# Designs tried in a protein design run: peptides against a protein of PDB entry 4GXB. Part 169

Target 1, 277 residues: chain A of PDB entry 4GXB
Amino acid sequence: VPTEEVSLEVLLSNGQKVLVNVLTSDQTEDVLEAVAAKLDLPDDLIGYFSLFLVREKEDGAFSFVRKLQEFELPYVSVTSLRSQEYKIVLRKSYWDSAYDDDVMENRVGLNLLYAQTVSDIERGWILVTKEQHRQLKSLQEKVSKKEFLRLAQTLRHYGYLRFDACVADFPEKDCPVVVSAGNSELSLQLRLPGQQLREGSFRVTRMRCWRVTSSVPLPSGSTSSPGRGRGEVRLELAFEYLMSKDRLQWVTITSPQAIMMSICLQSMVDELMVKKS

## One batch from the design tools (peptide; made by RFdiffusion4, then SolubleMPNN)

Design b2_p25_3_s3 (from b2_p25_3, 11 letters changed)
Fold by OpenDDE base, seed 5:
Structure b2_p25_3_s3 (fold): chain B 277 residues (1-277), chain A 25 residues (1-25)
Amino acid sequence: as target 1 above (277 residues)
Amino acid sequence: MVMSEEEYKELKERLQELLREEFLA
């Protein structure tokens, strides 16, 4: 792609558009810095955020595809997909809520966290009771962003990334699940017909290993659903988990977001390593 | 019974919705 100046749209979690002038050859960090500058986010807080490639669904929800890597050219990465559904989103990129304290000290950082948190609650990524929801609304009305965040930090799945419904082989084969990543775990939630909501918590510290695999389904002679073109790649995330003492079991998640899940796992592990050092 | 892909998609979407409703209600 020829190097030229372009206007690139970066979205916040709430869908707010940030337009930045960048070069097509600018790498992820360059674009991130441009976004930070546009928002008046101080340089020392840039590292708490990342750019993500997402697919915007019809309802305005974001399906996270992957984190943009350092070597990537965000303009090229998003435009090469030749679909307007793909967007670049700015989001916090750490897991431990303790880091919120650093970000919240700055007005812009506070606003970013607030906007993200509101969006995550509205989208059901953060789980709230009726009473908690009432309290949150009250704080919104008072425009108390700090207090709002403090309350939000106590909520279930605060800071988690929620994925689109997918399939796992746990607890049984071909089980529909909703996966969320956060707090050094993968949460697998499911509700089977006639059963209560079940949640499997898989801590990354108990994962021996994980891998992403891609496969092209062989045309099995059975029901040709017309819509899956012969070439749809199936992605799977498999991890070997310590279920009990000396008992390892593989869990496999089939999802188009398997790559993003693996990125989350690695990111959580990396953060844990930093904390232990 | 092997669910059709469409049925499975609907089930997944419904599951996602139910999970949201349960925690947001």
Scores: peptide ipSAE 0.029, ipTM 0.562, DockQ to the pose 0.020; fails the geometry check
Fold by OpenDDE base, seed 3:
Structure b2_p25_3_s3 (fold): chain B 277 residues (1-277), chain A 25 residues (1-25)
Amino acid sequence: as target 1 above (277 residues)
Amino acid sequence: MVMSEEEYKELKERLQELLREEFLA
């Protein structure tokens, strides 16, 4: 690929645009460093953030596709998709909220966490009660970012990545679920008609293995579900979970974000390994 | 129950909404 200087747009969680001049040959870390420099984020905090490929929905919401890998060229990765819906987003890349303490010590780090957290709350990724929402709004009005984050850290699914609603075979076959990844778990939430909200918590430490599978539905003559065009790739994340002693059960999630889910799983495992060392 | 793609999409959207409402209610 010819090396050329280009302008690359990187979004923050709140949609704020960061424009950086990079080379087309710059790898993910190079671009991340450029973004950090543009934001005046200290070098020692760069490692707490990553670049993600997302698809921007019509409502402005982000559907996370994957984390950009080290070998990737972000400019090429995003432009090769030939769709303006795809964006590069800067987001924190750790799971343990304890790391917030390191990031919050810096003004820029604090602002990034704040912007992300506000966005996550607004998007419903972090779940809040009415009272908590009132308190958060009050803190926003006071521009008390540290206090805001301290309160937010106590909220349900703080630090989680929420995926688009999808399908799982848990607790029953073909259940619509909302999957969230965080705190070393996958949370599967569902509310069936006429039922209470249910949640399945799957700790990564109890996952024996996981895999992502891609398949193209064969046009079976009879059950043409009209909706999936003949060429739509079906992605599934399956993991084998230790439900109890000597009881393993497979759970399968059907989602276009299956790859991202697997990346989250690996990332959570990696972080746990670092903390144990 | 075989839902149409549209019905399923609506259900998904409603599910997401309900999850938020559960905590905001």
Scores: peptide ipSAE 0.075, ipTM 0.663, DockQ to the pose 0.019; fails the geometry check
Fold by OpenDDE base, seed 4:
Structure b2_p25_3_s3 (fold): chain B 277 residues (1-277), chain A 25 residues (1-25)
Amino acid sequence: as target 1 above (277 residues)
Amino acid sequence: MVMSEEEYKELKERLQELLREEFLA
């Protein structure tokens, strides 16, 4: 691709648009720096955020595809997909809420976290009770962003990334589940027929290994699962989990976001390793 | 085909290399 100056749109979690002028040859870090500069985010806080490739759904929700890698050219990465549904999103890229303290010390950082958190609540990524919702709204009305975040930090699935509904083979085959990644775990929420909502917590520290596989469904004539068009590549995340003492079990999640899930797993592991060092 | 963690890592690295080559190209 010839090196040209282009305008690149980067979205915040709430859909706010940040337009930056970059070169087509600018790598992910260069673009991230440009976004930071546009937002007046200090250099020392840039590392707390990353650029993600997402698919914007009709309702405006983001389906995370993957984190942009350092060697990538964000402009090329997003435009090569030839679909306006794909966007680049700026989001915090750490898991431990303790790092919020560093980010919140800066006005811009605070605003970014606030906007992200509000969005996550609105999208149902963070789970809130009616009372908690009332409290959050009150804090929003008071424009108390710090207090809002402090309350939010106590909420269920704060800091989690929620994936689109998908299928897992746990606890039973072909179970519809909602997967969320955060706090060094994968949370699988499911509702079996006639049962209450259940949540399975899979801690990364108990995962022996994981892998992403791709398969092309064989045109088997009979199993018209109606929604998946003939020939769509199925992505699966499989992880071997220590369910109990000396009992390893494979859990497989079938999702187009399997790659993103694996990225999250690796990221959570990496962060844990940094903390132990 | 059940890929081992090592195989997956290698594949990932190879894919990253290919992507880099594609973008440099």
Scores: peptide ipSAE 0.016, ipTM 0.364, DockQ to the pose 0.224
Fold by OpenDDE base, seed 1:
Structure b2_p25_3_s3 (fold): chain B 277 residues (1-277), chain A 25 residues (1-25)
Amino acid sequence: as target 1 above (277 residues)
Amino acid sequence: MVMSEEEYKELKERLQELLREEFLA
């Protein structure tokens, strides 16, 4: 692609648009720096954020596709998909809430975390009780961003990424589940008919390995389900988990976001390794 | 009965709604 100056739209978690002028040849870090400059985010805080490719749903919700890699050209990556549904989103890229303290020291960092957290609550990614919701609203009305974040940090699934509802083979075959990644775990929430809401916690430290597989469904002769085009790739994330002492079991999640889930797993492992170092 | 894709989509949406109701109730 010829090197040209272009306008690129990057969204915040709340859908706020940040327009940056970049070169088509600018890599992910170059674009991230341009976004930071536009927001007046200090250079030393850039590393706490990443650019993500997302698909915007009809309701305006974001389905995370993947994190943009260092070698990628964000303009090319998003435009090559030839669909207006795909967007680039800026989001915090660390898992441990302790790092919030570093980011919150700066006004721009504080605003970014606040906007993201508000959005995550509104989207139901962070789970809140009625009383907690009342307290959060009160803090929003007072525009106390620091206090808001301190309360939010105590909430269930703070800092998690929530995925679209999908299918797992645990606890039973073909169970509909909602997967969330955070706090060095995959949380699988499900409600089976006639049962209470259940949550399965799978800690990354107990995962022996994981893999992503792609398959093309063989045209089964008879029931052409009209909607899935004959060529849709099925993605699965499978991980081998230590259920008990010396008992390993495979768990498989079938989801279009399997790649993103694997990226989250690797990212959580990497962060844990940095802390041990 | 093989659940249609549409039925499955509805089930997924309902599951998400139930998860919200559990914590907001």
Scores: peptide ipSAE 0.065, ipTM 0.643, DockQ to the pose 0.019; fails the geometry check

Design b2_p25_3_s4 (from b2_p25_3, 10 letters changed)
Fold by OpenDDE base, seed 2:
Structure b2_p25_3_s4 (fold): chain B 277 residues (1-277), chain A 25 residues (1-25)
Amino acid sequence: as target 1 above (277 residues)
Amino acid sequence: MIMSEEEFKKLKEELEKLLKELFES
């Protein structure tokens, strides 16, 4: 792609548009810096955020595809997909809520976290009781952003990234699950037929390894799944988990977001390593 | 139990609904 100055749209979690003038040849960090500058986010806080490629669903929700890598050209990455559904989103890129303290010290950082958190609650990524929701709304009405975040930090799945419903082989084969990544874990929520909602928590510290695989399903003769086009790539995230003492078990998640899940896993592991150093 | 695609879709929808209901409860 020829090097040209272009206007690139980057979305916040709440769908707010940030337009930045960048070069088509600008790498992810360059674009991130441009976004930060546009938002008046201090340079020392840039590292707490990342750019993500997402697919905007019909309801306006974001399906995270992947984190943009350092070598990528965000303009090219998003435009090459030739679909207006794909967007670039700015989101915080750390998992430990303790880092919120650093970000919240700055007005812009505070606003970004607040907007993201509000959006995550509205999307149901953060689980809230009725009473908690009332409290949050009250704080929102008062525009008490810090207090709002402090309360939100105590909520279930705060800071988690929720994925689209997919399939896992846990606890049984071909179980529909909703996977969320956060707090150094993958949370698998599911409801088997005739059963109550269950959650499986898989801590990254108990994962021996994980991998992403891609395969093209062989055209099965009979069941033309109307929705999955012939030749759709099947992505799977498999991880080997220490279920109990000396008992390792593979868990496999089949999802178009398997790559993003693996990125989350690696990111969580990396953060844990940083904390230990 | 092997679920049909339709059953699976329905179950996914129900699960998503349930998760939303948890938010509203």
Scores: peptide ipSAE 0.023, ipTM 0.586, DockQ to the pose 0.020
Fold by OpenDDE base, seed 1:
Structure b2_p25_3_s4 (fold): chain B 277 residues (1-277), chain A 25 residues (1-25)
Amino acid sequence: as target 1 above (277 residues)
Amino acid sequence: MIMSEEEFKKLKEELEKLLKELFES
């Protein structure tokens, strides 16, 4: 693609649009810097955020596809998909809430975290009781952003990324599950027929390995993934998990977001390694 | 579980709804 100046739209978690003028040849970091400049985010805080490719659903919710890689050209990456449903989103890219303290020291950083957290609560990614919701709304009405975030940090699944409902082979084959990634774990929420809602926690520190596979279903295969036509690629994330002492078991998640899940796993592992170093 | 694609989709939607209701109720 010839180098040209273009206008690129980048969304915040709440759907706010940030328009930046970039070159078609600008890499991910260049675009991120342009977004930061547009928002007046200091350079030393840029590293706390990343650009993600997402699919915008009809209800306005975002389905995360992947993190944009350093070598990518964001303009080309998003436009090559030839669909307006694909967007670029700015979101915080760390897991430990302790890093919020660094970001919150700056007005722009505070606003970004606040907007993201409000959106995550509204979308049901962060789980709140009725009383907690009332308290959060009160703080929101008062525009007490720091206090709002401090309360939010105590909530279940704060800082988690929630995926679209999918299928796992745990605890039973073809079990519908909702997967969330955060706090160095994959959380699998599920309801078996006739049973109450359950949550399985899979800590990354107990994962021996994981892999993503892609396959094309055979025409005769009865396992048609709901909503996927014949011949569509099926993605799976499989991880080998230490269930108990000396007992390893494979768990497989079938999801179009398997790649994003694997990115989250690697990111959580990387962050843990940095903390130990 | 032998479920049709439509039944499975409905189950997913129901699960998402139940999760939302469980934590918002």
Scores: peptide ipSAE 0.025, ipTM 0.599, DockQ to the pose 0.019
Fold by OpenDDE base, seed 4:
Structure b2_p25_3_s4 (fold): chain B 277 residues (1-277), chain A 25 residues (1-25)
Amino acid sequence: as target 1 above (277 residues)
Amino acid sequence: MIMSEEEFKKLKEELEKLLKELFES
């Protein structure tokens, strides 16, 4: 692609549009810096955020596809998909809420975290009780962003990335689940017929290994689930988990977001390694 | 195709390399 100056749209978690002028040849970091400059985010806070490729759903929700890599050209990455559904989103890229303290010290950082958190609550990524919701709304009305975040930090799945509903083979085969990644775990939420909502917590520290696989389903005549065309690539994330002492079990998640899930896993592991160092 | 973690890492690295080459080109 010839090097040209272009206007690139980057979205915040709440859908706010940030327009930046960049070169088509600008790499992810260059674009991130441009976004930071546009937002007046200080340079020392840029590292707490990343650019993600997402697919915008009809309801405006974001389905995260992957984190943009350092070598990528965001303009090319998003435009090459030839679909307006794909967007670039700025989001915090750390897992430990302790890092919020660093980001919150800056007005722009605070606003970014606040906007993201509000959005995550509205999208149901962060789980809230009725009472907590009331409290959050009160704080939101008062525009008490710091207090809002402090309360939010205590909420279930704060800082998690929620994926689209998918299928897992745990606890039963072909079980519909909602997967969320955060706090060094994958959370699998499900409700089996006649049962209450259950959550399986899979800590990354208990994962022996994980892998992403792609397969093309054989055109078997009968059991094609009506929604997936015969030729769609099926992505799976499988991880071997230490269920109990000396008991390893494979858990497989079938999801088009398997790659993103694996990115999250790696990111969580990386962060844990940094903390231990 | 079921890939091992190592195979996946290799594939990822190869893909990253290919993508890098495509973007630099």
Scores: peptide ipSAE 0.010, ipTM 0.369, DockQ to the pose 0.206
Fold by OpenDDE base, seed 5:
Structure b2_p25_3_s4 (fold): chain B 277 residues (1-277), chain A 25 residues (1-25)
Amino acid sequence: as target 1 above (277 residues)
Amino acid sequence: MIMSEEEFKKLKEELEKLLKELFES
């Protein structure tokens, strides 16, 4: 692609549009800096955010495809897909809520976190009780952003990324699940027929390893792949999980977002390593 | 998703138990 100046749209979690003028040859960091500048986000806070490729659903929700890599050209990455459904989204890219304190000290950072959190609650990524919901609404009405965030930080799945419903081989083969990543874990929520909602926590520190594989379903395959037609490439995330008595068992998630899940896993591990160093 | 605190707690505990049982079986 020839180098040209273009207007690139970057969305916040709430769908707010940020238009930036960039070169088609600008890499991810360049675009991120442009977005930061447009928002008046200080340079020292840029590292707390990343650009993500997402698919916008009909209801306006975002399905995260992957984090844009450093070597990528965001303009090319998004436009090459030739679909208006794909967007670039700015989102915080750390997991430990302690880092919120750094970001919240700045007005722009505070606003970004607030907008993201509101959106995550509205989309059901963050789970709330009725009482918590009431409290959050009250704070929202008062536009008490800091207080809102402080309360939100205590909520279930605060800071998590929720993925689209998919399939896992746990606890049973072809079990529908909703996966969320955050707090150094994968949370698998499932509801078996006639049963209550269940949630499994898979801590990354107990994962011996994980892998993403791609395959073409066999005609006689017994696995269901929601949203995929016959012959489409199936992505799977498999991780080997440490149980008691040093026993390992594989868990496999079949999802178009398997790559994004693996990115989250690696990111969580990396953050933990940084904190321990 | 809106649930009670008790429901959330139960959710996690039940599945953790299930996982443990599955892995140890």
Scores: peptide ipSAE 0.024, ipTM 0.558, DockQ to the pose 0.020

Design b2_p25_4_s1 (from b2_p25_4, 12 letters changed)
Fold by OpenDDE base, seed 4:
Structure b2_p25_4_s1 (fold): chain B 277 residues (1-277), chain A 25 residues (1-25)
Amino acid sequence: as target 1 above (277 residues)
Amino acid sequence: SLEEKLRELYFGTHENPVFKELYEE
């Protein structure tokens, strides 16, 4: 692609649009810096955020596809897909809520975290009780962003990324699940027929390894999941998990977001490694 | 190509060093 100056739209978690003028040849960091400059985010806070490729669903929700890599050209990465449903989103890219303290010290950082958190609550990524919701609304009305975030930090799945409904082979084959990544775990929520909602927590520290694979469904397989055309590539995330003492078991998640899940795992591992050093 | 780089990055097996430190050392 020839180097040209272009206008690139980057969205915040809440759908707010940030327009930046960049070169088509600008790499991810260059674009991120441009976005930061547009928002007046200080340089020392840029590292707490990343650019993500997402697919915007009909309801306006984002399905995270992948984190843009350092070597990528965001303009090219998004436009090459030739679909308006694909967007670039700015989101915080750390897992430990302790890092919120650093970001919240700055007005712009605070606003970004606040907007993201509000959005995550509205989208049901963060789980709230009725009473908690009332408290959050009260704080929102008062525009008490710091207090709002402090309360939010205590909520279930704060800081998690929620994926679209998918399928896992745990606890049973072809089990519908909702996967969320955060707090150094994959949370699998499932409701089996006639059963209460169950949650399986898979701590990253107990994952020996993981991999993403792609396969083409065989035409003969009658299990037409209604939404997948006969020729669509199926992505799977498999991880080997320490279920109990000296017992490793593979768990496989079938999801179009398998790549993103893998990225989350790697990111959580990386963060844990940094904390240990 | 970008696609090749991404493919190489995403479709490999990732060993977890955290696990290794906790359970294999």
Scores: peptide ipSAE 0.661, ipTM 0.954, DockQ to the pose 0.923
Fold by OpenDDE base, seed 3:
Structure b2_p25_4_s1 (fold): chain B 277 residues (1-277), chain A 25 residues (1-25)
Amino acid sequence: as target 1 above (277 residues)
Amino acid sequence: SLEEKLRELYFGTHENPVFKELYEE
């Protein structure tokens, strides 16, 4: 690809646009540095954030597709899809909320975390009670970003990435679920007919392995996946989980975001390995 | 190609070293 100077749009979690001038040949880190410079984020905090490829839904919500890899060219990666639905988003890329302390010491870092957290709450990624919501709104009105984050850090699914509704074979076959990744786990939320909301937690430490596979549904009318037409590639994330002593069981999630889920698993594993060292 | 690199990266079995340390060593 010929090297040319281009304008690239990178979105924050709240949809704020950051325009950067980059080369088409700039790799992910180069673009990330350009975004950081534009935001006046210090160099020592760049590593706490990553660029993600997302699909913007009609309602403005983001469906995360993947984290951009080091070898990718963000401009090429997003434009090659030839759809305006695809965007590049800047988001924090660590899981342990303890790292928030490092980031929020800086004004720009604080603003980024705040904007992301507000967005995650508004989108229902972070779960809040009515009272918690009232408290958060009060803090937001006061523009008390630090206090807002401290409260948010205590909330259910703080720091989680929420995926689009999908299907799993757990606890039963073809079970509709909402998957969230965070705190070294995959949380599977489900509501069976006539039942209360249930959550299954799968700790990454108990996953022996995982894999992503792709398949094309057979033309037989048995495609149980709501919304996928005939011939659409189905992605699945499967992980082998230690249910009990010496009992491993495969759990399979069918989702177009299976790749992103796998990336989350790897990222959580990597972070755990760093903490153990 | 970029696509091939991504395919190799995303498709396949990933062993969990954390699990290995906890339960297999």
Scores: peptide ipSAE 0.662, ipTM 0.954, DockQ to the pose 0.939
Fold by OpenDDE base, seed 1:
Structure b2_p25_4_s1 (fold): chain B 277 residues (1-277), chain A 25 residues (1-25)
Amino acid sequence: as target 1 above (277 residues)
Amino acid sequence: SLEEKLRELYFGTHENPVFKELYEE
């Protein structure tokens, strides 16, 4: 693509639009810097955020597809998909809430974390009780962003990324689950027929390895998954998990977001490695 | 191509160094 100046739209987690003028040849970091400049985010805080490719659903929710890589050209990456459903989103890219302290010291950083957290609560990514919800609303009305975040940091699944409903082979074959990634784990929420909601926690520290695979479903006449056309690629994330002493078991998640799940696993592993150094 | 690079990056087996350090060393 010839190098041209273009206007690129980047969304915040709450759907706020940030328009930046960039070159078509600008790489991910260049675009990220342009977004930071537009927001007046200081350079030393840029590293706490990343650009993500997402698919916007009909209800306005974001389905995370992948993190944009350093070598990518964000303008080309999003426009090549030839669908208006795909967007670029700015989001924090660390897992340990301790890093919030660094980001919150800056007004713009504080605003970004606040907007993201409000959105995550509204979308049900962060789990809240009725009483907690009341407290959060009170703080939101007072526009006490720091206090809001401090309370939010104590909530279940704070800092997690929630995925679309999918299928796993654990605890049973073809089990509907909702997967969330955060706090160095994959949380699998499941509801079996006639049973209460259950949560399985898979700590990254107990995963020996993981892999993403792609398969084309055989035209078996019966499983017309209504929304996926004949011949759509199925993605799976499989990880080998230490279930008990000296007992490894493969767990497989079938999801269009398998790539994003893998990215989350790698990111959590990387952060753990940095903390050990 | 970009697509090929992404495929190479995302598909395949990733060994967990944290696991290795905790349970295999």
Scores: peptide ipSAE 0.663, ipTM 0.954, DockQ to the pose 0.934
Fold by OpenDDE base, seed 2:
Structure b2_p25_4_s1 (fold): chain B 277 residues (1-277), chain A 25 residues (1-25)
Amino acid sequence: as target 1 above (277 residues)
Amino acid sequence: SLEEKLRELYFGTHENPVFKELYEE
């Protein structure tokens, strides 16, 4: 692609548009810096955020596809998909809420976290009770961003990334699940027929390894998930989990977001390693 | 290509060093 100056749209979690002028040849970090500059985010806080490729759903929700890699050219990465549904999103890229303290010290950082958190709550990524929701709304009305975040930090799945409904082979084959990544775990929420909502927590520390695989379904008519055309690539995330003492078991999640899940796992592992150092 | 690089990056087995430290050392 020839090097040209272009206008690139980067979205915040709440859908706010940030327009930056970049080169088509600018790498992810260059674009991230441009976004930071546009937002007046200090350089020392840039590392707390990343650019993600997402698919915008009809309802405006974002399905995270992957984190843009350092070597990628964000403009090219998004435009090459030739679909307006794909967007670049700025989001925090750490898991430990303790890092919020660093980000919250800056007005822009605070605003970013606040906007993201509001969005995550509105989208149901962060789970809230009715009472908690009332409290959050009250704080939001008062525009008490710090207090809002402090309360939010205590909520279930704060800081998690929620994935689209998908399928896992746990606890049973072809089990519909909602996967969320955060707090050094994959949370699998499922409701089996006639049963209450169940959650399986898979701590990253108990995952020996994981892998992403791709397969093309054979044209045999039986596995047509509604909405996937013939020949669509299926992605799977499999991880080997220590279920009990000396018992490892593979768990497989079938999801178009398998890559993103893997990225989350790696990111959580990396963060854990940093904390141990 | 970008796709090739991404394929190499995302597809494959990732061993968890945290697990190794906790359970295999």
Scores: peptide ipSAE 0.661, ipTM 0.954, DockQ to the pose 0.921

